# Peptides against a protein of PDB entry 4PAS, part 1

Every score and structure here is a prediction.

Target 1, 39 residues: chain A of PDB entry 4PAS
Amino acid sequence: SVNQASTSRLEGLQSENHRLRMKITELDKDLEEVTMQLQ
Target 2, 39 residues: chain A of PDB entry 4PAS as posed
Amino acid sequence: SVNQASTSRLEGLQSENHHLRMKITELDKDLEEVTMQLQ
Positions, changes and structure headers below are counted from each chain's first letter, unless a header gives other numbers.
Peptide ipSAE is a variant of ipSAE made for these designs: the mean of its two directions, with the distance scale d0 fixed at 1.0 Angstrom where the peptide's residues are scored. Compare it only between designs on the same protein; published cut-offs may not carry over.
The geometry check fails a fold that doesn't show the stated peptide or that is severely misdrawn somewhere.

## One batch from the design tools (peptide; aimed at target 1 V34 T35 Q37 L38)

Design b1_p8_1 (made by RFdiffusion4)
Pose (drawn by RFdiffusion4):
Structure b1_p8_1 (pose): chain A 39 residues (1-39), chain P 8 residues (1-8)
Amino acid sequence: as target 2 above (39 residues)
Amino acid sequence: VEEIREAL
């Protein structure tokens, strides 16, 4: 059952990866919007 | 970010 645990770990990390990539997208949008507001 | 916007 350590094999199934490893598979679940990978899937969880993939989900976390997506969550972080979505957050970077949002932050890039914030960087642009604030930069436009400042300039 | 909302704090930076308020400050601007």

Design b1_p8_1_s1 (made by RFdiffusion4, then SolubleMPNN; from b1_p8_1, 6 letters changed)
Fold by OpenDDE base, seed 5:
Formats: C-alpha cells, sequence, structure tokens
Structure b1_p8_1_s1 (fold): chain B 39 residues (1-39), chain A 8 residues (1-8)
C-alpha cells in the first residue's frame, strides 16, 4: 500500500541518517587524532 | 596513521 511504501522509505532514511551521524562522529575523532599528531 | 588518513 502507499502507507507501507512510505513507512519503508522512512525507515530507510532513518537508518541512513544514523549511519551518517556515526560516520561524522568517527571523522571528528580522526580529525582530532591528526590534529594532535601535528602538534 | 595511514589507516587514519584513509578514513578522511
Amino acid sequence: as target 1 above (39 residues)
Amino acid sequence: FSELLKKL
């Protein structure tokens, strides 16, 4: 149904949003480590 | 260090 398709799309977007947030956190940590090594 | 740079 239209509702099922909309729900599945929202769940997909939510999972991708979570993945992207985790990646940002990892990159922030990696940037900190690089910054510390350059000091 | 090389693995860290690969993530950026």
Scores: peptide ipSAE 0.051, ipTM 0.627, DockQ to the pose 0.167
OpenDDE base, seeds 1, 2, 3, 4: peptide ipSAE 0.050, 0.050, 0.050, 0.047; ipTM 0.628, 0.623, 0.626, 0.617

Design b1_p8_1_s2 (made by RFdiffusion4, then SolubleMPNN; from b1_p8_1, 7 letters changed)
Fold by OpenDDE base, seed 1:
Structure b1_p8_1_s2 (fold): chain B 39 residues (1-39), chain A 8 residues (1-8)
Amino acid sequence: as target 1 above (39 residues)
Amino acid sequence: FQSLLDQL
């Protein structure tokens, strides 16, 4: 149904959002480590 | 807390 397709799309977007947030957290840590090494 | 990415 249209509702099932919309729900599955939302779940996919929520999963990708979570993955991207985890990647941002990793990049923040890596950038902090580089910044500390440059000081 | 402000992330380093937000400071760029």
Scores: peptide ipSAE 0.079, ipTM 0.661, DockQ to the pose 0.074
OpenDDE base, seeds 2, 3, 4, 5: peptide ipSAE 0.075, 0.078, 0.074, 0.076; ipTM 0.654, 0.659, 0.653, 0.656

Design b1_p8_1_s3 (made by RFdiffusion4, then SolubleMPNN; from b1_p8_1, 5 letters changed)
Fold by OpenDDE base, seed 5:
Structure b1_p8_1_s3 (fold): chain B 39 residues (1-39), chain A 8 residues (1-8)
Amino acid sequence: as target 1 above (39 residues)
Amino acid sequence: FQELLEKL
């Protein structure tokens, strides 16, 4: 149904949003480690 | 980026 397709799209976007948040947290940590090595 | 993640 249109509702099922909309729900599955929202779940896909929520999963991708979570993946991107985890990748931002990893890169933020890597940047902190590099910054500390340059001081 | 932590302050941005807390707002999302």
Scores: peptide ipSAE 0.044, ipTM 0.580, DockQ to the pose 0.039
OpenDDE base, seeds 1, 2, 3, 4: peptide ipSAE 0.039, 0.042, 0.043, 0.043; ipTM 0.550, 0.572, 0.576, 0.575

Design b1_p8_2_s1 (made by RFdiffusion4, then SolubleMPNN; its pose is not in this set)
Fold by OpenDDE base, seed 5:
Structure b1_p8_2_s1 (fold): chain B 39 residues (1-39), chain A 8 residues (1-8)
Amino acid sequence: as target 1 above (39 residues)
Amino acid sequence: LQELLDQR
């Protein structure tokens, strides 16, 4: 179904969006630690 | 950054 293919694509984009958000949070924490070491 | 992630 066209609707099923659209839903599966949206779920794939949502899961990748979540993965990227988690990676941004990790990098933000790493940047905070580096910033604290440079002060 | 968390506040920008939570707003989306």
Scores: peptide ipSAE 0.051, ipTM 0.596, DockQ to the pose 0.054
OpenDDE base, seeds 1, 2, 3, 4: peptide ipSAE 0.027, 0.048, 0.051, 0.049; ipTM 0.554, 0.586, 0.593, 0.589

Design b1_p8_2_s2 (made by RFdiffusion4, then SolubleMPNN; its pose is not in this set)
Fold by OpenDDE base, seed 3:
Structure b1_p8_2_s2 (fold): chain B 39 residues (1-39), chain A 8 residues (1-8)
Amino acid sequence: as target 1 above (39 residues)
Amino acid sequence: LQELLEQR
């Protein structure tokens, strides 16, 4: 159904959003470690 | 950064 295709697309976007949020958190930690080494 | 991600 159109609703099932829309739901599966939303779930794919939600999983990618979660992956991107995790990658941002990793990069923020790496930036904090580099910032602490430069002080 | 975590607080900013949680607020959304």
Scores: peptide ipSAE 0.048, ipTM 0.590, DockQ to the pose 0.053
OpenDDE base, seeds 1, 2, 4, 5: peptide ipSAE 0.047, 0.047, 0.046, 0.047; ipTM 0.584, 0.584, 0.583, 0.589

Design b1_p8_2_s3 (made by RFdiffusion4, then SolubleMPNN; its pose is not in this set)
Fold by OpenDDE base, seed 5:
Structure b1_p8_2_s3 (fold): chain B 39 residues (1-39), chain A 8 residues (1-8)
Amino acid sequence: as target 1 above (39 residues)
Amino acid sequence: LQELLDKR
């Protein structure tokens, strides 16, 4: 179904968006630690 | 950054 293919694509984009948000949070923490070491 | 991620 066209609707099923659209739903599966949206779910894939949502899961990738979540993965990227988690990676940004990790990098933000690493940057905070580096910033604290440079002060 | 978390506050900006939570607003999207």
Scores: peptide ipSAE 0.046, ipTM 0.588, DockQ to the pose 0.055
OpenDDE base, seeds 1, 2, 3, 4: peptide ipSAE 0.032, 0.044, 0.043, 0.044; ipTM 0.564, 0.580, 0.578, 0.580

Design b1_p8_2_s4 (made by RFdiffusion4, then SolubleMPNN; its pose is not in this set)
Fold by OpenDDE base, seed 3:
Structure b1_p8_2_s4 (fold): chain B 39 residues (1-39), chain A 8 residues (1-8)
Amino acid sequence: as target 1 above (39 residues)
Amino acid sequence: LQELLQQR
């Protein structure tokens, strides 16, 4: 159904959003470590 | 950045 296709697309976007949030958190930590080494 | 991610 159109609703099932919309739900599966939303779940795919939610999983990608979660992956991107985890990658931002990793890069934020790496930036903090680099910032501490430059002080 | 963690505080901004927790608010959304």
Scores: peptide ipSAE 0.052, ipTM 0.593, DockQ to the pose 0.055
OpenDDE base, seeds 1, 2, 4, 5: peptide ipSAE 0.050, 0.050, 0.049, 0.052; ipTM 0.587, 0.587, 0.587, 0.591

Design b1_p8_3 (made by RFdiffusion4)
Pose (drawn by RFdiffusion4):
Structure b1_p8_3 (pose): chain A 39 residues (1-39), chain P 8 residues (1-8)
Amino acid sequence: as target 2 above (39 residues)
Amino acid sequence: ELEEKLEE
């Protein structure tokens, strides 16, 4: 069952990767919008 | 200033 545990770990890390990439998309938007506000 | 605004 350590094999199934490894598979679940990978899937979880993939989910976390997507969450982080979505957050970076949001932050790039924020950087632009604040930059426009300041300039 | 940009950094401070982004931290808010």

Design b1_p8_3_s1 (made by RFdiffusion4, then SolubleMPNN; from b1_p8_3, 4 letters changed)
Fold by OpenDDE base, seed 1:
Structure b1_p8_3_s1 (fold): chain B 39 residues (1-39), chain A 8 residues (1-8)
Amino acid sequence: as target 1 above (39 residues)
Amino acid sequence: ELEKLLQQ
């Protein structure tokens, strides 16, 4: 039970971490495109 | 710099 709850929580944190990394990459690209348009 | 943050 404790190990299963800990593993399921870790998997949830890993999936959210992956989602957030993908969102950071998208926003970095959008910022680069805006920066290029302002030059 | 972002690539180094993503590779962890």
Scores: peptide ipSAE 0.045, ipTM 0.589, DockQ to the pose 0.052
OpenDDE base, seeds 2, 3, 4, 5: peptide ipSAE 0.044, 0.045, 0.044, 0.045; ipTM 0.590, 0.595, 0.586, 0.592

Design b1_p8_3_s2 (made by RFdiffusion4, then SolubleMPNN; from b1_p8_3, 5 letters changed)
Fold by OpenDDE base, seed 5:
Order: structure tokens, then C-alpha cells, then sequence
Structure b1_p8_3_s2 (fold): chain B 39 residues (1-39), chain A 8 residues (1-8)
């Protein structure tokens, strides 16, 4: 149904949003470590 | 940290 296709698309976007949030948090940590090594 | 802004 249109509702099932919309729900499946939303779940895919929520999963990708979670993946991207985790990657941003990893990169923020890596940037802090590099910044500390350059001081 | 950016981590605190993402805890919603």
C-alpha cells in the first residue's frame, strides 16, 4: 500500500539519520584528538 | 561537544 511504502521509506531515512549522527560524533572525536596532537 | 547536541 502507499502507507507501507511511506513507512518503509521513513524507516530507511531514520536508519541513515542514525548512521550519519554516529559518523559525525566519531569525526568530532577524531578532530579533537588531532587538535590536541598539534598543540 | 557536538555529542551533547545529538542527544535528542
Amino acid sequence: as target 1 above (39 residues)
Amino acid sequence: KLQELLQQ
Scores: peptide ipSAE 0.067, ipTM 0.645, DockQ to the pose 0.053
OpenDDE base, seeds 1, 2, 3, 4: peptide ipSAE 0.064, 0.066, 0.067, 0.060; ipTM 0.644, 0.645, 0.647, 0.637

Design b1_p8_3_s3 (made by RFdiffusion4, then SolubleMPNN; from b1_p8_3, 4 letters changed)
Fold by OpenDDE base, seed 5:
Structure b1_p8_3_s3 (fold): chain B 39 residues (1-39), chain A 8 residues (1-8)
Amino acid sequence: as target 1 above (39 residues)
Amino acid sequence: KLEELLRQ
């Protein structure tokens, strides 16, 4: 149904949003470690 | 900016 397709798309976008947030947190930590090595 | 993105 249109509702099922919309729900599955929302769940996919929520999962991708979560993945991207976790990757941003990892990159922020890596940047902090590099910044500390350059001081 | 990052802290505001992560508060969810």
Scores: peptide ipSAE 0.093, ipTM 0.681, DockQ to the pose 0.053
OpenDDE base, seeds 1, 2, 3, 4: peptide ipSAE 0.090, 0.092, 0.091, 0.091; ipTM 0.680, 0.681, 0.679, 0.680

Design b1_p8_4 (made by RFdiffusion4)
Pose (drawn by RFdiffusion4):
Structure b1_p8_4 (pose): chain A 39 residues (1-39), chain P 8 residues (1-8)
Amino acid sequence: as target 2 above (39 residues)
Amino acid sequence: LEEAIEEH
């Protein structure tokens, strides 16, 4: 069952990867919007 | 800058 545990670990890390990439998309938007507000 | 960031 350590094999199934490894598979679940990978899937979880893929989910976490997407969550982080979505947050970066948001932050890039924030960087632009604040930069426009400041300039 | 800080005020602009808090608005987001």

Design b1_p8_4_s1 (made by RFdiffusion4, then SolubleMPNN; from b1_p8_4, 6 letters changed)
Fold by OpenDDE base, seed 2:
Structure b1_p8_4_s1 (fold): chain B 39 residues (1-39), chain A 8 residues (1-8)
Amino acid sequence: as target 1 above (39 residues)
Amino acid sequence: LSELLSKL
């Protein structure tokens, strides 16, 4: 149904949003470590 | 350093 397709798309977008937030946090930590090595 | 740069 249209509702099921919309729900599954929202769940996919929510999971991707979470993955991207986790990747941003990881990259922020990696940037901190690189910055510390350059000091 | 190379491992850290590979993650960016």
Scores: peptide ipSAE 0.060, ipTM 0.613, DockQ to the pose 0.400
OpenDDE base, seeds 1, 3, 4, 5: peptide ipSAE 0.055, 0.056, 0.051, 0.058; ipTM 0.605, 0.606, 0.596, 0.611

Design b1_p8_4_s2 (made by RFdiffusion4, then SolubleMPNN; from b1_p8_4, 6 letters changed)
Fold by OpenDDE base, seed 5:
Structure b1_p8_4_s2 (fold): chain B 39 residues (1-39), chain A 8 residues (1-8)
Amino acid sequence: as target 1 above (39 residues)
Amino acid sequence: LQEVLSKL
């Protein structure tokens, strides 16, 4: 149904948003480690 | 970082 397709799309966007937030956190940590090594 | 993530 249209509602099921909309719900599945929202769940996909929510999971991708979470994945991207986790990747930003990982990259921020990696940047902090590189910054500490350069000090 | 938390402020940036709160805007995403």
Scores: peptide ipSAE 0.085, ipTM 0.667, DockQ to the pose 0.045
OpenDDE base, seeds 1, 2, 3, 4: peptide ipSAE 0.081, 0.082, 0.083, 0.080; ipTM 0.663, 0.666, 0.663, 0.662

Design b1_p8_4_s3 (made by RFdiffusion4, then SolubleMPNN; from b1_p8_4, 5 letters changed)
Fold by OpenDDE base, seed 3:
Structure b1_p8_4_s3 (fold): chain B 39 residues (1-39), chain A 8 residues (1-8)
Amino acid sequence: as target 1 above (39 residues)
Amino acid sequence: LQEVLEQL
């Protein structure tokens, strides 16, 4: 159904959003570690 | 970071 296709697309976008948020958190931590090593 | 993530 149109509803099922919309739900599966939303779940895919939610999964990608979560992946991107996790990647931003990893990069922020890596940046903090580099910043601390340069002080 | 957390405040930026809450705005996205």
Scores: peptide ipSAE 0.103, ipTM 0.671, DockQ to the pose 0.045
OpenDDE base, seeds 1, 2, 4, 5: peptide ipSAE 0.101, 0.101, 0.099, 0.105; ipTM 0.672, 0.669, 0.666, 0.672; seed 5 fails the geometry check

Design b1_p8_4_s4 (made by RFdiffusion4, then SolubleMPNN; from b1_p8_4, 5 letters changed)
Fold by OpenDDE base, seed 1:
Formats: sequence, C-alpha cells, structure tokens
Structure b1_p8_4_s4 (fold): chain B 39 residues (1-39), chain A 8 residues (1-8)
Amino acid sequence: as target 1 above (39 residues)
Amino acid sequence: LEELLKQL
C-alpha cells in the first residue's frame, strides 16, 4: 500500500540518519585527536 | 565540534 511504502521509506531514512549521526561523532573525535596533535 | 569550528 502507499502507507506501507511511506513507512518503509521513513524507517530507511531514520536508519540512515542514525548511521550518519554515528559517523559525525566518530569524525568529530578523530578531528579532536588530530587538532590536539597539531597544538 | 563547536570549538574546533571556531579554530577555522
């Protein structure tokens, strides 16, 4: 149904949003470590 | 992140 396709798309976007947030947190930590080594 | 962005 249109509703089921919309729900599955939203769940996929929520999962990708979570993955991207985890990657931003990892890159923030890596950038902090590099910045600390350059000071 | 916010403090690192202020150093750019």
Scores: peptide ipSAE 0.034, ipTM 0.522, DockQ to the pose 0.087
OpenDDE base, seeds 2, 3, 4, 5: peptide ipSAE 0.034, 0.033, 0.032, 0.033; ipTM 0.525, 0.519, 0.521, 0.517

Design b1_p8_5 (made by RFdiffusion4)
Pose (drawn by RFdiffusion4):
Structure b1_p8_5 (pose): chain A 39 residues (1-39), chain P 8 residues (1-8)
Amino acid sequence: as target 2 above (39 residues)
Amino acid sequence: ELSEKLEE
């Protein structure tokens, strides 16, 4: 069952990766919008 | 200023 645990770990990390990539998309938007506001 | 606004 350590094999199934490894598979679940990978899937979880993939989910986390997507969450972080979505947050970066939001932050890039924020950087642009604040940059426009300041300039 | 940019950094402060982004942290808020």

Design b1_p8_5_s1 (made by RFdiffusion4, then SolubleMPNN; from b1_p8_5, 5 letters changed)
Fold by OpenDDE base, seed 5:
Structure b1_p8_5_s1 (fold): chain B 39 residues (1-39), chain A 8 residues (1-8)
Amino acid sequence: as target 1 above (39 residues)
Amino acid sequence: KLQELLSQ
């Protein structure tokens, strides 16, 4: 149904949003470690 | 911006 397709799309976008937020947190930590090594 | 994204 249109509702099922919309729900599955929203769940896919929510899971991708979570994955991207986790990757941003990892890169922020890696940048902090590199910044500390350059000081 | 980053802290606002992480708080979601």
Scores: peptide ipSAE 0.067, ipTM 0.659, DockQ to the pose 0.053
OpenDDE base, seeds 1, 2, 3, 4: peptide ipSAE 0.065, 0.066, 0.061, 0.065; ipTM 0.656, 0.659, 0.650, 0.657

Design b1_p8_5_s2 (made by RFdiffusion4, then SolubleMPNN; from b1_p8_5, 6 letters changed)
Fold by OpenDDE base, seed 3:
Structure b1_p8_5_s2 (fold): chain B 39 residues (1-39), chain A 8 residues (1-8)
Amino acid sequence: as target 1 above (39 residues)
Amino acid sequence: KLQQLLQQ
C-alpha cells in the first residue's frame, strides 16, 4: 500500500538520521580530544 | 558544542 511504502521510507530515514547523529557526536568528541592535546 | 545542538 502507499501507506506501507511511506512508513518503510520514514523508518529508513529515521535510522539514517540516528546513524548520522551518532557519527557527528563521535567526531565532536574526537575533535575535543585533539583540541585538548594541542593546548 | 555540536553535542548541544543534537540533544534538542
Scores: peptide ipSAE 0.049, ipTM 0.619, DockQ to the pose 0.061
OpenDDE base, seeds 1, 2, 4, 5: peptide ipSAE 0.048, 0.049, 0.031, 0.049; ipTM 0.615, 0.618, 0.522, 0.616

Design b1_p8_5_s3 (made by RFdiffusion4, then SolubleMPNN; from b1_p8_5, 5 letters changed)
Fold by OpenDDE base, seed 3:
Structure b1_p8_5_s3 (fold): chain B 39 residues (1-39), chain A 8 residues (1-8)
Amino acid sequence: as target 1 above (39 residues)
Amino acid sequence: KLLELLSQ
């Protein structure tokens, strides 16, 4: 149904959004470690 | 942090 297709698309976007947020958090940590080493 | 920049 249209509702099932919309729900599955939203779940896919939510999972990718979560993955990207986790990757940004990792990169923020890596940047902080590099910044600390350069001080 | 980068996450706060994406909230704007």
Scores: peptide ipSAE 0.157, ipTM 0.698, DockQ to the pose 0.066
OpenDDE base, seeds 1, 2, 4, 5: peptide ipSAE 0.156, 0.154, 0.153, 0.156; ipTM 0.699, 0.698, 0.696, 0.699

Design b1_p8_5_s4 (made by RFdiffusion4, then SolubleMPNN; from b1_p8_5, 5 letters changed)
Fold by OpenDDE base, seed 2:
Structure b1_p8_5_s4 (fold): chain B 39 residues (1-39), chain A 8 residues (1-8)
Amino acid sequence: as target 1 above (39 residues)
Amino acid sequence: QLQELLSQ
């Protein structure tokens, strides 16, 4: 149904949003470690 | 900054 397709799309976007937020946190930590090594 | 982005 149109509702099932919309729900599955929203769940896909929510999972990708979570993945991207986790990747931002990882990259921020890596940047902090590099920044401390350069000081 | 990061905490504000992650709180949305």
Scores: peptide ipSAE 0.059, ipTM 0.647, DockQ to the pose 0.054
OpenDDE base, seeds 1, 3, 4, 5: peptide ipSAE 0.044, 0.056, 0.059, 0.044; ipTM 0.599, 0.643, 0.649, 0.591

Design b1_p8_6 (made by RFdiffusion4)
Pose (drawn by RFdiffusion4):
Structure b1_p8_6 (pose): chain A 39 residues (1-39), chain P 8 residues (1-8)
Amino acid sequence: as target 2 above (39 residues)
Amino acid sequence: VEEIRELL
């Protein structure tokens, strides 16, 4: 059952990866919008 | 970010 645990770990990390990539997309939008507001 | 917007 350590093999199934490893599979679940990978899937969890893939979910976490997506969450982080989505947050970077939101932050890039914020960087642009604030940059426009400042300039 | 909302704090930076309030400052600006």

Design b1_p8_6_s1 (made by RFdiffusion4, then SolubleMPNN; from b1_p8_6, 4 letters changed)
Fold by OpenDDE base, seed 5:
Structure b1_p8_6_s1 (fold): chain B 39 residues (1-39), chain A 8 residues (1-8)
Amino acid sequence: as target 1 above (39 residues)
Amino acid sequence: FEELRQKL
């Protein structure tokens, strides 16, 4: 149904949003480590 | 990235 397709798309966007948040947290940590090595 | 991390 249109509702099932909309729900499945929202769940896909929520899972991708979570993946991107985790990747930003990893890159923020890597940047902090590099910044500390340059001081 | 702290300001962005706080919004996520």
Scores: peptide ipSAE 0.051, ipTM 0.603, DockQ to the pose 0.045
OpenDDE base, seeds 1, 2, 3, 4: peptide ipSAE 0.042, 0.043, 0.036, 0.046; ipTM 0.573, 0.576, 0.582, 0.585; seed 4 fails the geometry check

Design b1_p8_6_s2 (made by RFdiffusion4, then SolubleMPNN; from b1_p8_6, 5 letters changed)
Fold by OpenDDE base, seed 5:
Structure b1_p8_6_s2 (fold): chain B 39 residues (1-39), chain A 8 residues (1-8)
Amino acid sequence: as target 1 above (39 residues)
Amino acid sequence: FKELLEKL
């Protein structure tokens, strides 16, 4: 149904949003480690 | 270090 297709698209966008948030947190930590190694 | 740069 149109509702099922909309729900599956929203779930896909929610999972990608979660993945991207986790990646931002990893990159922030990785940047902190590089900054400490350059001091 | 190398693995850290590959993530950036």
Scores: peptide ipSAE 0.036, ipTM 0.534, DockQ to the pose 0.162
OpenDDE base, seeds 1, 2, 3, 4: peptide ipSAE 0.036, 0.035, 0.034, 0.035; ipTM 0.527, 0.525, 0.528, 0.530

Design b1_p8_6_s4 (made by RFdiffusion4, then SolubleMPNN; from b1_p8_6, 3 letters changed)
Fold by OpenDDE base, seed 5:
Structure b1_p8_6_s4 (fold): chain B 39 residues (1-39), chain A 8 residues (1-8)
Amino acid sequence: as target 1 above (39 residues)
Amino acid sequence: FEEIRRQL
């Protein structure tokens, strides 16, 4: 149904949003470590 | 990355 397709798309976007937030947090820590090594 | 992290 149109509702099922909309729900599955929202769940996919929520999962991708979570993955991207986790990757941004990882890269923020990697950047902090590199910054401390350059001081 | 803090500004991008606050928008997500």
Scores: peptide ipSAE 0.057, ipTM 0.615, DockQ to the pose 0.044
OpenDDE base, seeds 1, 2, 3, 4: peptide ipSAE 0.042, 0.041, 0.043, 0.043; ipTM 0.578, 0.584, 0.570, 0.573; seed 3 fails the geometry check

Design b1_p8_7 (made by RFdiffusion4; failed a check: a repeat of another design)
Pose (drawn by RFdiffusion4):
Structure b1_p8_7 (pose): chain A 39 residues (1-39), chain P 8 residues (1-8)
Amino acid sequence: as target 2 above (39 residues)
Amino acid sequence: ELEEKLEE
């Protein structure tokens, strides 16, 4: 069952990767919007 | 200033 545990670990890390990439997309938007506000 | 606004 350590094999199934490894598979679940990978899937979880993929889910975490997407969450982080979505947050980067939002932060890039924020960087642009604040940059426009400041300039 | 940009950094401070982004941290808020």

Design b1_p8_7_s1 (made by RFdiffusion4, then SolubleMPNN; from b1_p8_7, 4 letters changed)
Fold by OpenDDE base, seed 1:
Structure b1_p8_7_s1 (fold): chain B 39 residues (1-39), chain A 8 residues (1-8)
Amino acid sequence: as target 1 above (39 residues)
Amino acid sequence: KLEELLRK
């Protein structure tokens, strides 16, 4: 149904949003470590 | 765009 397709799309977008937020946190940490090594 | 920048 249109509702099932919309729900599955939302769940996919929520999963991808979570993945991207985790990756931002990892990159922010890596940037902090590099910044600390350059001081 | 954002997804491409986050691909390490």
Scores: peptide ipSAE 0.058, ipTM 0.597, DockQ to the pose 0.094
OpenDDE base, seeds 2, 3, 4, 5: peptide ipSAE 0.054, 0.049, 0.048, 0.051; ipTM 0.583, 0.580, 0.580, 0.578

Design b1_p8_7_s2 (made by RFdiffusion4, then SolubleMPNN; from b1_p8_7, 4 letters changed)
Fold by OpenDDE base, seed 5:
Structure b1_p8_7_s2 (fold): chain B 39 residues (1-39), chain A 8 residues (1-8)
Amino acid sequence: as target 1 above (39 residues)
Amino acid sequence: QLEELLKQ
């Protein structure tokens, strides 16, 4: 149904949003470690 | 900035 397709698309966007937030957290930590090595 | 993005 149109509702099922909309729900599955929203779930896909929510899972990708979560993945991207986790990757941003990893990169922020890696940047902090590099910043400490340059001081 | 990151902490505010992660609270969503």
Scores: peptide ipSAE 0.053, ipTM 0.614, DockQ to the pose 0.053
OpenDDE base, seeds 1, 2, 3, 4: peptide ipSAE 0.052, 0.049, 0.052, 0.049; ipTM 0.611, 0.607, 0.619, 0.609

Design b1_p8_7_s3 (made by RFdiffusion4, then SolubleMPNN; from b1_p8_7, 5 letters changed)
Fold by OpenDDE base, seed 2:
Structure b1_p8_7_s3 (fold): chain B 39 residues (1-39), chain A 8 residues (1-8)
Amino acid sequence: as target 1 above (39 residues)
Amino acid sequence: QLQELLSQ
């Protein structure tokens, strides 16, 4: 149904949003470690 | 900054 397709799309976007937020946190930590090594 | 982005 149109509702099932919309729900599955929203769940896909929510999972990708979570993945991207986790990747931002990882990259921020890596940047902090590099920044401390350069000081 | 990061905490504000992650709180949305």
Scores: peptide ipSAE 0.059, ipTM 0.647, DockQ to the pose 0.054
OpenDDE base, seeds 1, 3, 4, 5: peptide ipSAE 0.044, 0.056, 0.059, 0.044; ipTM 0.599, 0.643, 0.649, 0.591

Design b1_p8_7_s4 (made by RFdiffusion4, then SolubleMPNN; from b1_p8_7, 4 letters changed)
Fold by OpenDDE base, seed 5:
Structure b1_p8_7_s4 (fold): chain B 39 residues (1-39), chain A 8 residues (1-8)
Amino acid sequence: as target 1 above (39 residues)
Amino acid sequence: KLEELLKQ
């Protein structure tokens, strides 16, 4: 149904949003470590 | 700071 396709697309976007948020947090930590090594 | 904004 149109509703099932919309729900499945939303779940895919929610999972990708979560993955990207976790990757941003990892990169923020890696940048903090590099910044501390350069001081 | 960024970690707190992402804790949702």
Scores: peptide ipSAE 0.063, ipTM 0.639, DockQ to the pose 0.055
OpenDDE base, seeds 1, 2, 3, 4: peptide ipSAE 0.057, 0.063, 0.063, 0.060; ipTM 0.625, 0.634, 0.636, 0.627

Design b1_p8_8 (made by RFdiffusion4)
Pose (drawn by RFdiffusion4):
Structure b1_p8_8 (pose): chain A 39 residues (1-39), chain P 8 residues (1-8)
Amino acid sequence: as target 2 above (39 residues)
Amino acid sequence: AEEIREAL
């Protein structure tokens, strides 16, 4: 069952990866919007 | 970012 645990670990990390890529997208939007507001 | 917007 350590093999199934490894598979679940990978899937969880993939989910976490997506969450972080979505947050980067939002932050890039924020960087642009604030930059426009400042300039 | 929201705090930076409020400060600006």

Design b1_p8_8_s3 (made by RFdiffusion4, then SolubleMPNN; from b1_p8_8, 5 letters changed)
Fold by OpenDDE base, seed 1:
Structure b1_p8_8_s3 (fold): chain B 39 residues (1-39), chain A 8 residues (1-8)
Amino acid sequence: as target 1 above (39 residues)
Amino acid sequence: PEKLLEEL
């Protein structure tokens, strides 16, 4: 149904949003390590 | 934006 397709799309976007938040956390850590090496 | 975060 249109509702099932909309729900599956929302779940996909929520999963991708979670993946991107995890990648931001990794990049923040990598930036901290680089910043510490430059001091 | 998503592609840029994956390439870094």
Scores: peptide ipSAE 0.053, ipTM 0.610, DockQ to the pose 0.077
OpenDDE base, seeds 2, 3, 4, 5: peptide ipSAE 0.053, 0.053, 0.051, 0.053; ipTM 0.609, 0.610, 0.603, 0.597

Design b1_p8_8_s4 (made by RFdiffusion4, then SolubleMPNN; from b1_p8_8, 5 letters changed)
Fold by OpenDDE base, seed 2:
Structure b1_p8_8_s4 (fold): chain B 39 residues (1-39), chain A 8 residues (1-8)
Amino acid sequence: as target 1 above (39 residues)
Amino acid sequence: PEELKKQL
């Protein structure tokens, strides 16, 4: 149904949003480490 | 290092 397709799309966007937030947290930590090594 | 932690 249209509702099932919309729900599946929302779940896909929610999972991708979570993945991207985890990647930002990882990159922020990597940037901290590199910045400390350059000081 | 402590100032860097405040920026994140």
Scores: peptide ipSAE 0.039, ipTM 0.517, DockQ to the pose 0.065
OpenDDE base, seeds 1, 3, 4, 5: peptide ipSAE 0.037, 0.033, 0.030, 0.033; ipTM 0.515, 0.510, 0.486, 0.513

